# Ledger of designs, part 57: peptides against a protein of PDB entry 3JWR

Target 1, 323 residues: chain A of PDB entry 3JWR
Amino acid sequence: TRELQSLAAAVVPSAQTLKITDFSFSDFELSDLETALCTIRMFTDLNLVQNFQMKHEVLCRWILSVKKNYRKNVAYHNWRHAFNTAQCMFAALKAGKIQNKLTDLEILALLIAALSHDLDHRGVNNSYIQRSEHPLAQLYCHSIMEHHHFDQCLMILNSPGNQILSGLSIEEYKTTLKIIKQAILATDLALYIKRRGEFFELIRKNQFNLEDPHQKELFLAMLMTACDLSAITKPWPIQQRIAELVATEFFDQGDRERKELNIEPTDLMNREKKNKIPSMQVGFIDAICLQLYEALTHVSEDCFPLLDGCRKNRQKWQALAEQ
Target 2, 298 residues: chain A of PDB entry 3JWR as posed
Amino acid sequence: TRELQSLAAAVVPSAQTLKITDFSFSDFELSDLETALCTIRMFTDLNLVQNFQMKHEVLCRWILSVKKNYRKNVAYHNWRHAFNTAQCMFAALKAGKIQNKLTDLEILALLIAALSHDLDHRGVNNSYIQRSEHPLAQLYCHSIMEHHHFDQCLMILNSPGNQILSGLSIEEYKTTLKIIKQAILATDLALYIKRRGEFFELIRKNQFNLEDPHQKELFLAMLMTACDLSAITKPWPIQQRIAELVATEFWEQGDQVGFIDFVCTQLYEALTHVSEDCFPLLDGCRKNRQKWQALAEQ

## One batch from the design tools (peptide)

Design b1_p19_1_s4 (made by RFdiffusion4, then SolubleMPNN; from b1_p19_1, 12 letters changed)
Fold by OpenDDE base, seed 3:
Structure b1_p19_1_s4 (fold): chain B 323 residues (1-323), chain A 19 residues (1-19)
Amino acid sequence: as target 1 above (323 residues)
Amino acid sequence: DEYRAEEAAIEEQLRAAIQ
């Protein structure tokens, strides 16, 4: 395609030029091509292209395929969300110095997972899928969408000309897919809530050890969530804009819940309760985000900007909630 | 206690919203 030719021939700017090592990164001003260039840079600077002998054209095609398999009519859970998740992962690995704590296969898997974790997202949550009795709800009991996202990820990885993992051994391939699956499934916030206590307790007791395979898996899950939720850490103007996208998507779901399912939506998805957004954001930060970024900062102090951003946004949302 | 109750309520709402 013309898009592939343009991408494959383009000079990829440095990570510094692209600012993709910054936790404060914004994609709002970037074209789709520039987001793809950023993604190439992430793979390159993490040594994934070299270490796994990725062909440049194949990587370009894969990136474009991933991007194509996000829906354009979804306000938040689109390519830009996946891209920002991956950028946060990259920043956490580089600026946050987590790269040195992980294997190349783990890094490869995390980056692929971050980009793929919401593939073909429909702008509705698992609860909606389940309540609508969608065919996907018959295939999977829990984490319905996350299983679907992984299936889409696997489909793309196996598609002709998209096989970025073709340079891996059979064992490396199996390991990578396992980690990708676990990482995508970990983005189910219900699973985060279920598992986070173990992670926080290990940190609290100073017993956290990445050399333990179980703790490694747990950490990768927490890191995925931290990147997935990283919008809450962004500078306030960026946070507000992203929150508007989230609210738009949630309200669209709420409208569909009323129309299609004949149910009253939760406050989070109720357009009529727009005035509760600030207080709900404070509650979300307190209930979900703060402890995660605190724990992540304990693993690597260089991740502090995520925690600091989260705290600052809490203050901003609280101020709005008091008006 | 009120803060914890609110936090728990929001966590439950989020859990319901994401499951």
Scores: peptide ipSAE 0.027, ipTM 0.698, DockQ to the pose 0.076; fails the geometry check
Fold by OpenDDE base, seed 5:
Structure b1_p19_1_s4 (fold): chain B 323 residues (1-323), chain A 19 residues (1-19)
Amino acid sequence: as target 1 above (323 residues)
Amino acid sequence: DEYRAEEAAIEEQLRAAIQ
């Protein structure tokens, strides 16, 4: 395609020029082409292209395929969200120095998972899918959308001309897919809530050890969540804009809940309760975010900008909640 | 105890709303 030709022929700027190592990164000013170029740079600078013998054209096609399989009519859970999740992963690996703690296969899997973790998201949560008796709810009992996201990820990876994993051995391929699946499923916030206590306790007791396979898996799950939620860490102007996108999507769901399911939406999904957003954001930060970024900073002190950003945004939301 | 109760309520709300 013309788009593929343009991407494949383009000069890829440096990570420094693209600012993709910055935790404060914003994609708002970037074109779709520039987001694809950033993605190529992430793969290149993590040595994934070289180590796994990726063909440039195949990588370009894969990126465009992933981007194409996000819906444009979804306010928040779109390509830009996935791209920002992957950028945060890249920043955590590079600037946060987590790269030195992981294998090349784990890094490969995490980057693919971050880009793919919300593929074909429909702008509604698992609860809505279940209550609407959607066909997907018949296939999966829990983490319905995350299973679907993984299925979409696998479909793309196996599509002709998109096989970025063709340079892997059979064993490397199996390992990578396992980690991708686990990482995508870990973005179900219900699973985060279920598992985070074990992670925090290991940190508290100074027993956390990445050489333990179970603890490694747990850490990868926590890291995925930290990147998925990283909008809460962004500079305040960026945070506000993203919060508006999230609210838009949630309100659209709430409107559908009223119309299609004849139910009163929760406060978070209720357009009429938009005045509660600041207090709900404070509650979300306290209940979900702060401990995660504290624990991540304990694993790698260079991740402190994420924690600092989260704390600063808590203060800003609290000030709005008091008005 | 009140703070923890509020956090738990928010977590429950988030489980219902975000998931």
Scores: peptide ipSAE 0.027, ipTM 0.699, DockQ to the pose 0.082
Fold by OpenDDE base, seed 2:
Structure b1_p19_1_s4 (fold): chain B 323 residues (1-323), chain A 19 residues (1-19)
Amino acid sequence: as target 1 above (323 residues)
Amino acid sequence: DEYRAEEAAIEEQLRAAIQ
């Protein structure tokens, strides 16, 4: 395609030029082509292209295939969300110095998972899928959409000309797919809530050890969530804009719940409850985000900008909630 | 602890909303 030719022939700017190492990164000013160039740079600077012998054209095609399999009519859970999740992962690995704590296969899996974790998202949550009796709800009892996202990820990875993992051994391939699946499933916030207590306790007791395979898996899950939620850490103008996109998508679901399911939506998805957004954001930060970024910063102090951003945005939302 | 109860309620609401 013309798009593939343009991407494959383009000079890829440095990570410094693209600012993709910055936790304060914004994609708002970037074209789709520039987001793809950023993604190439992430793979290159993490040594994934070299270590796993990726062909440039195959990587370009894969990136475009992933981007194509996000829906354009979804306000938040689109390519830009996946791209921002991957960028936060890249920043956490590089600027946050987490790269030194992980294997190349884990890094490869996390980056693929971050880009793929919401593939074919429909702008509705698992509860809606279940209540609407969607065919996907018959295939999976829990984490319905996350299983679907992984299925889409696997489909793309196995598609002709998209096989970025062809340079891996059979064992490396199996390991990578396992980690990708676990990482995508970990983006179900219900699973995060279920598992985070173990992680926080290990940190609190100073017993956290990445050499333990179970703790490694737990950490990768927490890191995925930290990147998935990273919009809450962004500079205030960026945070506000992303919060508007999230609210738009949630209100669209709420409108569908009223129309299609004849139910009253929750406050978070109720368009009539817009005035509660600031207080709900404070609650979300306190209940979900702060302790995660505190724990992550304990694992790597260079991740502090995420925690600092989250704290600053809490203050901003609190000030709005008090008006 | 009222704070823990409120946090738990928010977590439950968030689980319901983000599920």
Scores: peptide ipSAE 0.026, ipTM 0.696, DockQ to the pose 0.084
Fold by OpenDDE base, seed 1:
Structure b1_p19_1_s4 (fold): chain B 323 residues (1-323), chain A 19 residues (1-19)
Amino acid sequence: as target 1 above (323 residues)
Amino acid sequence: DEYRAEEAAIEEQLRAAIQ
């Protein structure tokens, strides 16, 4: 395609030029081409292209395929969300110095997972999928969409001309896919809530050890969630804009719940209760986000900007909730 | 206690909304 030719021939700017090592990064000003260029830079600077002998054209095609398999009519869970998740992962790995704690296969898997974790998202949550009796709800009992996202990820990875993992041994390939699957599934917040207590307790007791395979898996899951939720850490103007996108998508779901399922939506998905967004954001930060970024900062102090951003946004949301 | 209840309610709402 002309798009592939343009991407493959383009000079890829440095990570510094693209600012993709910054936790404060915003994609708002970037074209789709520029987001793809950023993605190439992430793979390159994490040494994944070299270590796994990725062909440039194959990587370009894969990125474009991933981007194409996000829906443009979905307000939040689109390519830009996946891209921002991956950028946060990149920043956490580089600026947050988590790269030094992980294997190349884990890094490869995390980056692929971050880009792929919401593939073909329809702008509705698992609860809607279940209640609508969607065919996907018959395939999976829990984490329905996350299983679908992984299936889409696997489909793309195995598609002709998109096989960025072709340089891996059979064992490396299996390991990578296992980690990708676990990482994508970990983005189900239900699973995060279920598992986070173990992680926080390990940190609290100073018993956290990344050399333990179980604890490593747990950490990768927590890191995925931290990147997936990273919008909450962004500078306030960015946070507000992203929150509007989230609200738009949730309200669209709520409208569909009323129309298609004949149910009253929850406050979070109720367009008529948009005035509760600030208080709900405070609650979300307190219940879900703060402790995660605190724990992550204990693992790597260089991740502090995520925690600091989260704290600052809590104050901003709290101020709005008090008006 | 109210704060914890609100946090729990938001967790439940988040489970409902983001799941």
Scores: peptide ipSAE 0.028, ipTM 0.712, DockQ to the pose 0.080; fails the geometry check

Design b1_p19_2 (made by RFdiffusion4)
Fold by OpenDDE base, seed 3:
Structure b1_p19_2 (fold): chain B 323 residues (1-323), chain A 19 residues (1-19)
Amino acid sequence: as target 1 above (323 residues)
Amino acid sequence: EHEEYLETLTYIEEKFESF
C-alpha cells in the first residue's frame, strides 16, 4: 500500500527527537505516520529489531496492521490508547530502567502486548459483553475482551507479511506468545484486583524477587496495568483531555445500556452523572492507581514520575470535586 | 461507587474462572 511504502521509506527520528522516553509524553500532536515512526523507534532502541532479526518492511506492515485493527469510531480504546500504553512501557523500560531487569523475550512480549492489548475493542466493557449475550461471552468465561484481543494479536502475528516473530526459535516463539497472552489478560482490571495483593505484600515485606518465575510473571502483569492506566499519570492538561475521551466512551456505553439492554447505567457510565467525574477520578486513583505506582516505584525509583503524576492529578481532581 | 466498580470486577472474575 502507499501507506506502507511511505512508512518503510521514512527516516525514523531518534527517541530523543520523538520524546518517547518521557513519562510526560503526549500523542495529541502526532500524525498516524508519526505514531508508527515512534513505534519503529521503540522496537529499534529496545534492540528487538536486531536481536530477533526483524525485517524493516515486515515490522512496518505489522505496525500498520495493528493500527488498522483498532476501531476508529471508539472514543478511547483505539490505536492512540494502545500507542500510549506502548510508549509508557518504553519509557518505563528506558527512563524507568526496567529494561535491565527483564529478558529480551519479556521486553519483546511486553511491547507487542502493549500495542495489541485492546485490538478490535468495541468501546464497551466485559460487563456489557456479558449482559448483551454477545457471541464472545459464549467463548470465554472471564476476561472476554482480553481473550479476544489476544486472538486478534495472534491472527495478525501469523498473517502473511506481518510475521515479526519469524526470526525466533520454536521455543522462543512459544515463550513469547505465552508472555503476550499473560500480559494482555493482565489488563483485565478484575485480574489486577485479584493479583495485586500478592505483589504489594511482596514489596511490603521486601521479599520481591524478579529471579522467581512466579514473581516475574506477577511483575509483568502489574507493569502492563501500570502502562495501561498511565493516562492518570500524565500532566494535568493531557490527563483532563484523556479523561474526557474515557468519559465519552463510558457514556456511549451507558446510552447503549439504556437503549439496547433497558438498564440504568452505573454512575461511571451515566451521562447525567457527569458532575461526579471528579470524585470518581479521586476514588479510582485511591482504589486502583496510587498503590500500584508506589509499588512500581519501589521496584524502580526511576518510575517515580508516574507516581508523582498520579498524585498531582489526584490533587487536581479533588479540587474539582470540592467545587 | 468505586467499591461497586470493584465488586463488579470481582464478580466478573469469579464467573469466568474457566482458564
Scores: peptide ipSAE 0.020, ipTM 0.633, DockQ to the pose 0.069; fails the geometry check
Fold by OpenDDE base, seed 2:
Structure b1_p19_2 (fold): chain B 323 residues (1-323), chain A 19 residues (1-19)
Amino acid sequence: as target 1 above (323 residues)
Amino acid sequence: EHEEYLETLTYIEEKFESF
């Protein structure tokens, strides 16, 4: 395609020029082409292209395929969300110095998972999919969408001309797919809530050890969630704009809940309750986000900008909730 | 396990609504 030719022939700017090592990064000013160039840079600077012998054209095609398999009519869970998740992963690996704690296969899997974790997202949560009795709800009892996202990821990875993993041995390939699956499934917040207590306790007791395979898996799951939620850590103007996109998508779901399911939406999904957004954001930060970024900062102090951003945004949302 | 999962989803929704 013309898009592939343009991407494959383009000069890829440095990570410094693209600012993709910054935790404060924003994609708002970037074109789709620039987001693809940033993605190439992430693979290159993590040594994934060299270590796994990726062909440049195949990587370009894969990135464009991933981007194409996000829906354009979804306000938040689109390519830009996946791209920002991957950028946060890249920043955590580089600036947060987590790269030195992980294997090349784990890094490869996390980056693929971050880009792929919401593939074909429909702008509705697992609760809606289940209550609507969607065909996907018959295949999976829980984490319905995350299983679908992984299936889409696998489909793309196996598609002709998109096989970025062709340089891996059979064992490396299997290991990588296992980690990708675990990482995508970990983005289900219900699973996060279930598992986070173990992680926080290990940190609190100073017993956390990445040399333990179970603790490594747990850490990768927590890191994925930290990147997926990283919008809450962004500078306030960026956070406000992203919160509006999230609210738009949630209100669209609430409208569908009324129309298709004949139910009154929760306050989170109810456009008539938009005045509660600030207080809901404070509640979300306190219940879900703060402890995660605190724990991540204990694993690597260089991840502090994520925690600091989250704390600052809590203060901003609290001030709005008091008005 | 399925019931626990649904309870957790409800908990998340309630925490958004808390305040």
Scores: peptide ipSAE 0.227, ipTM 0.830, DockQ to the pose 0.468
Fold by OpenDDE base, seed 4:
Structure b1_p19_2 (fold): chain B 323 residues (1-323), chain A 19 residues (1-19)
Amino acid sequence: as target 1 above (323 residues)
Amino acid sequence: EHEEYLETLTYIEEKFESF
């Protein structure tokens, strides 16, 4: 395609020029082409292109295929969300120095997973999919959308001209796919809530050890969630704008719940309770986010900007909730 | 308010565990 030709021929700017190592990064001013260039830079600077012998054209095609399989009519869970998740992963790996704690296969898997974790997202949660008796709810009992996202990821990875993993051995390929699947499934907040207690307790007891395979898997899951939720860590103007996108998508679901399911939506998805957004954001930060970024910062102190950003945004939301 | 978000997530978890 013309888009592929343009991307493949483009000079990829440095990570410094693109500011993709910054935890404060914003994609708001970036074109779709620039987001693809940023993505190429992430793969390159993580040595994934070199170490796994990726063909540049194949990587370009794969990125464009991933981007194409996000819906444009979804307010938040779109390509820009996936791109920002991947950028946070890149920043955590580089600036947060987590790269030195992981294998190249784990890094490869995490970056692919971050970009792919919400593929074909429909702007509704698993509860809605289940309650609407959607065909996907017949395929999967738990983490319905996350299984679908992984299936879409696998489909793209196996599509002609998109096989960025073709340079891997059979064992490396299997390992990578396993980690990708686990990482995508880990973005189900229900699974996060179920598993986070073990992670926090290991950190609290100073028993956390990345040499333990189970603890490694647990860490990768927590890191995925930390990147997926990273909008909450962004500078206040960025955070506010993203919170509006999230609220828009949630209210759209709530409107559909009323219309299609004859259900009164929860406050989080109720357009009539828009005035509760600040207090709900404080609630979300305290219940879900703070402990995660605290624990991540204990694993790598260089991830502190995520925790600091989360704390600053809590203060901002609290101030709005008191008005 | 923390309780409502957690209740929503818990309710989602319980519903998924019941199938």
Scores: peptide ipSAE 0.021, ipTM 0.642, DockQ to the pose 0.077
Fold by OpenDDE base, seed 1:
Structure b1_p19_2 (fold): chain B 323 residues (1-323), chain A 19 residues (1-19)
Amino acid sequence: as target 1 above (323 residues)
Amino acid sequence: EHEEYLETLTYIEEKFESF
């Protein structure tokens, strides 16, 4: 395609020029082409292209295929969300110095998972999928969308001309796919809630050890969630704009719940409850986000900008909720 | 396990409303 030719022929700017190492990064000013260039830079600067012998054209095609398999009519869970998740992963690995704690296969898997974790998202949550008796709800009992996202990820990875993992041994390939699956499934907040207590307790007791395979898996799950939720850590103007996108998608779901399911949406999904957004954001930060970024900062102090951003945004949302 | 999962989803939704 012309898009592939343009991407494959383009000079990829440095990570410094693209600012993709910054936790404060915003994609708002970037074209789709520039987001793809950023993605190439992430793979390159993590040495994934060299270490796994990725062909440039294949990587370009894969990135474009991933981007194409996000829906354009979804307000938040689109390519830009996946791209921002991957950028946060890149920043956490580089600026947060987590790269030094992980294997190349784990890094490869996390980056692929971050880009792929919401593939073919429909702008509705698992609760909606279950209540609507969607065909996907018959295939999977739990984490319905995350299983679908992984299936889409696997489909793309196996598609002709998109096989970025072709340079891996059979064992490396199996390991990578296992980690990708675990990482994508870990983005289900229900699984996060179930598992986070173990992680926080290990940190609190100073018993956390990344050399333990179970604790490594747990950490990768927590890191994925931290990147997936990283919008809450962004500078306030960016946070506000992203919160509007999230609210738009949630309200669209609520409108569909009324129309298609004949149910009253929760306050989170209710367009008429827009005035509750600030208080809901405070609740979300307190219940879900703060402890995660605190724990992550304990694993690597260089991740502090995520925690600091989350705390600052909590203050901003609290001030709005008091108004 | 399915009931626990659904309860967790409900819990998440309720926690968004908490402050």
Scores: peptide ipSAE 0.260, ipTM 0.838, DockQ to the pose 0.443

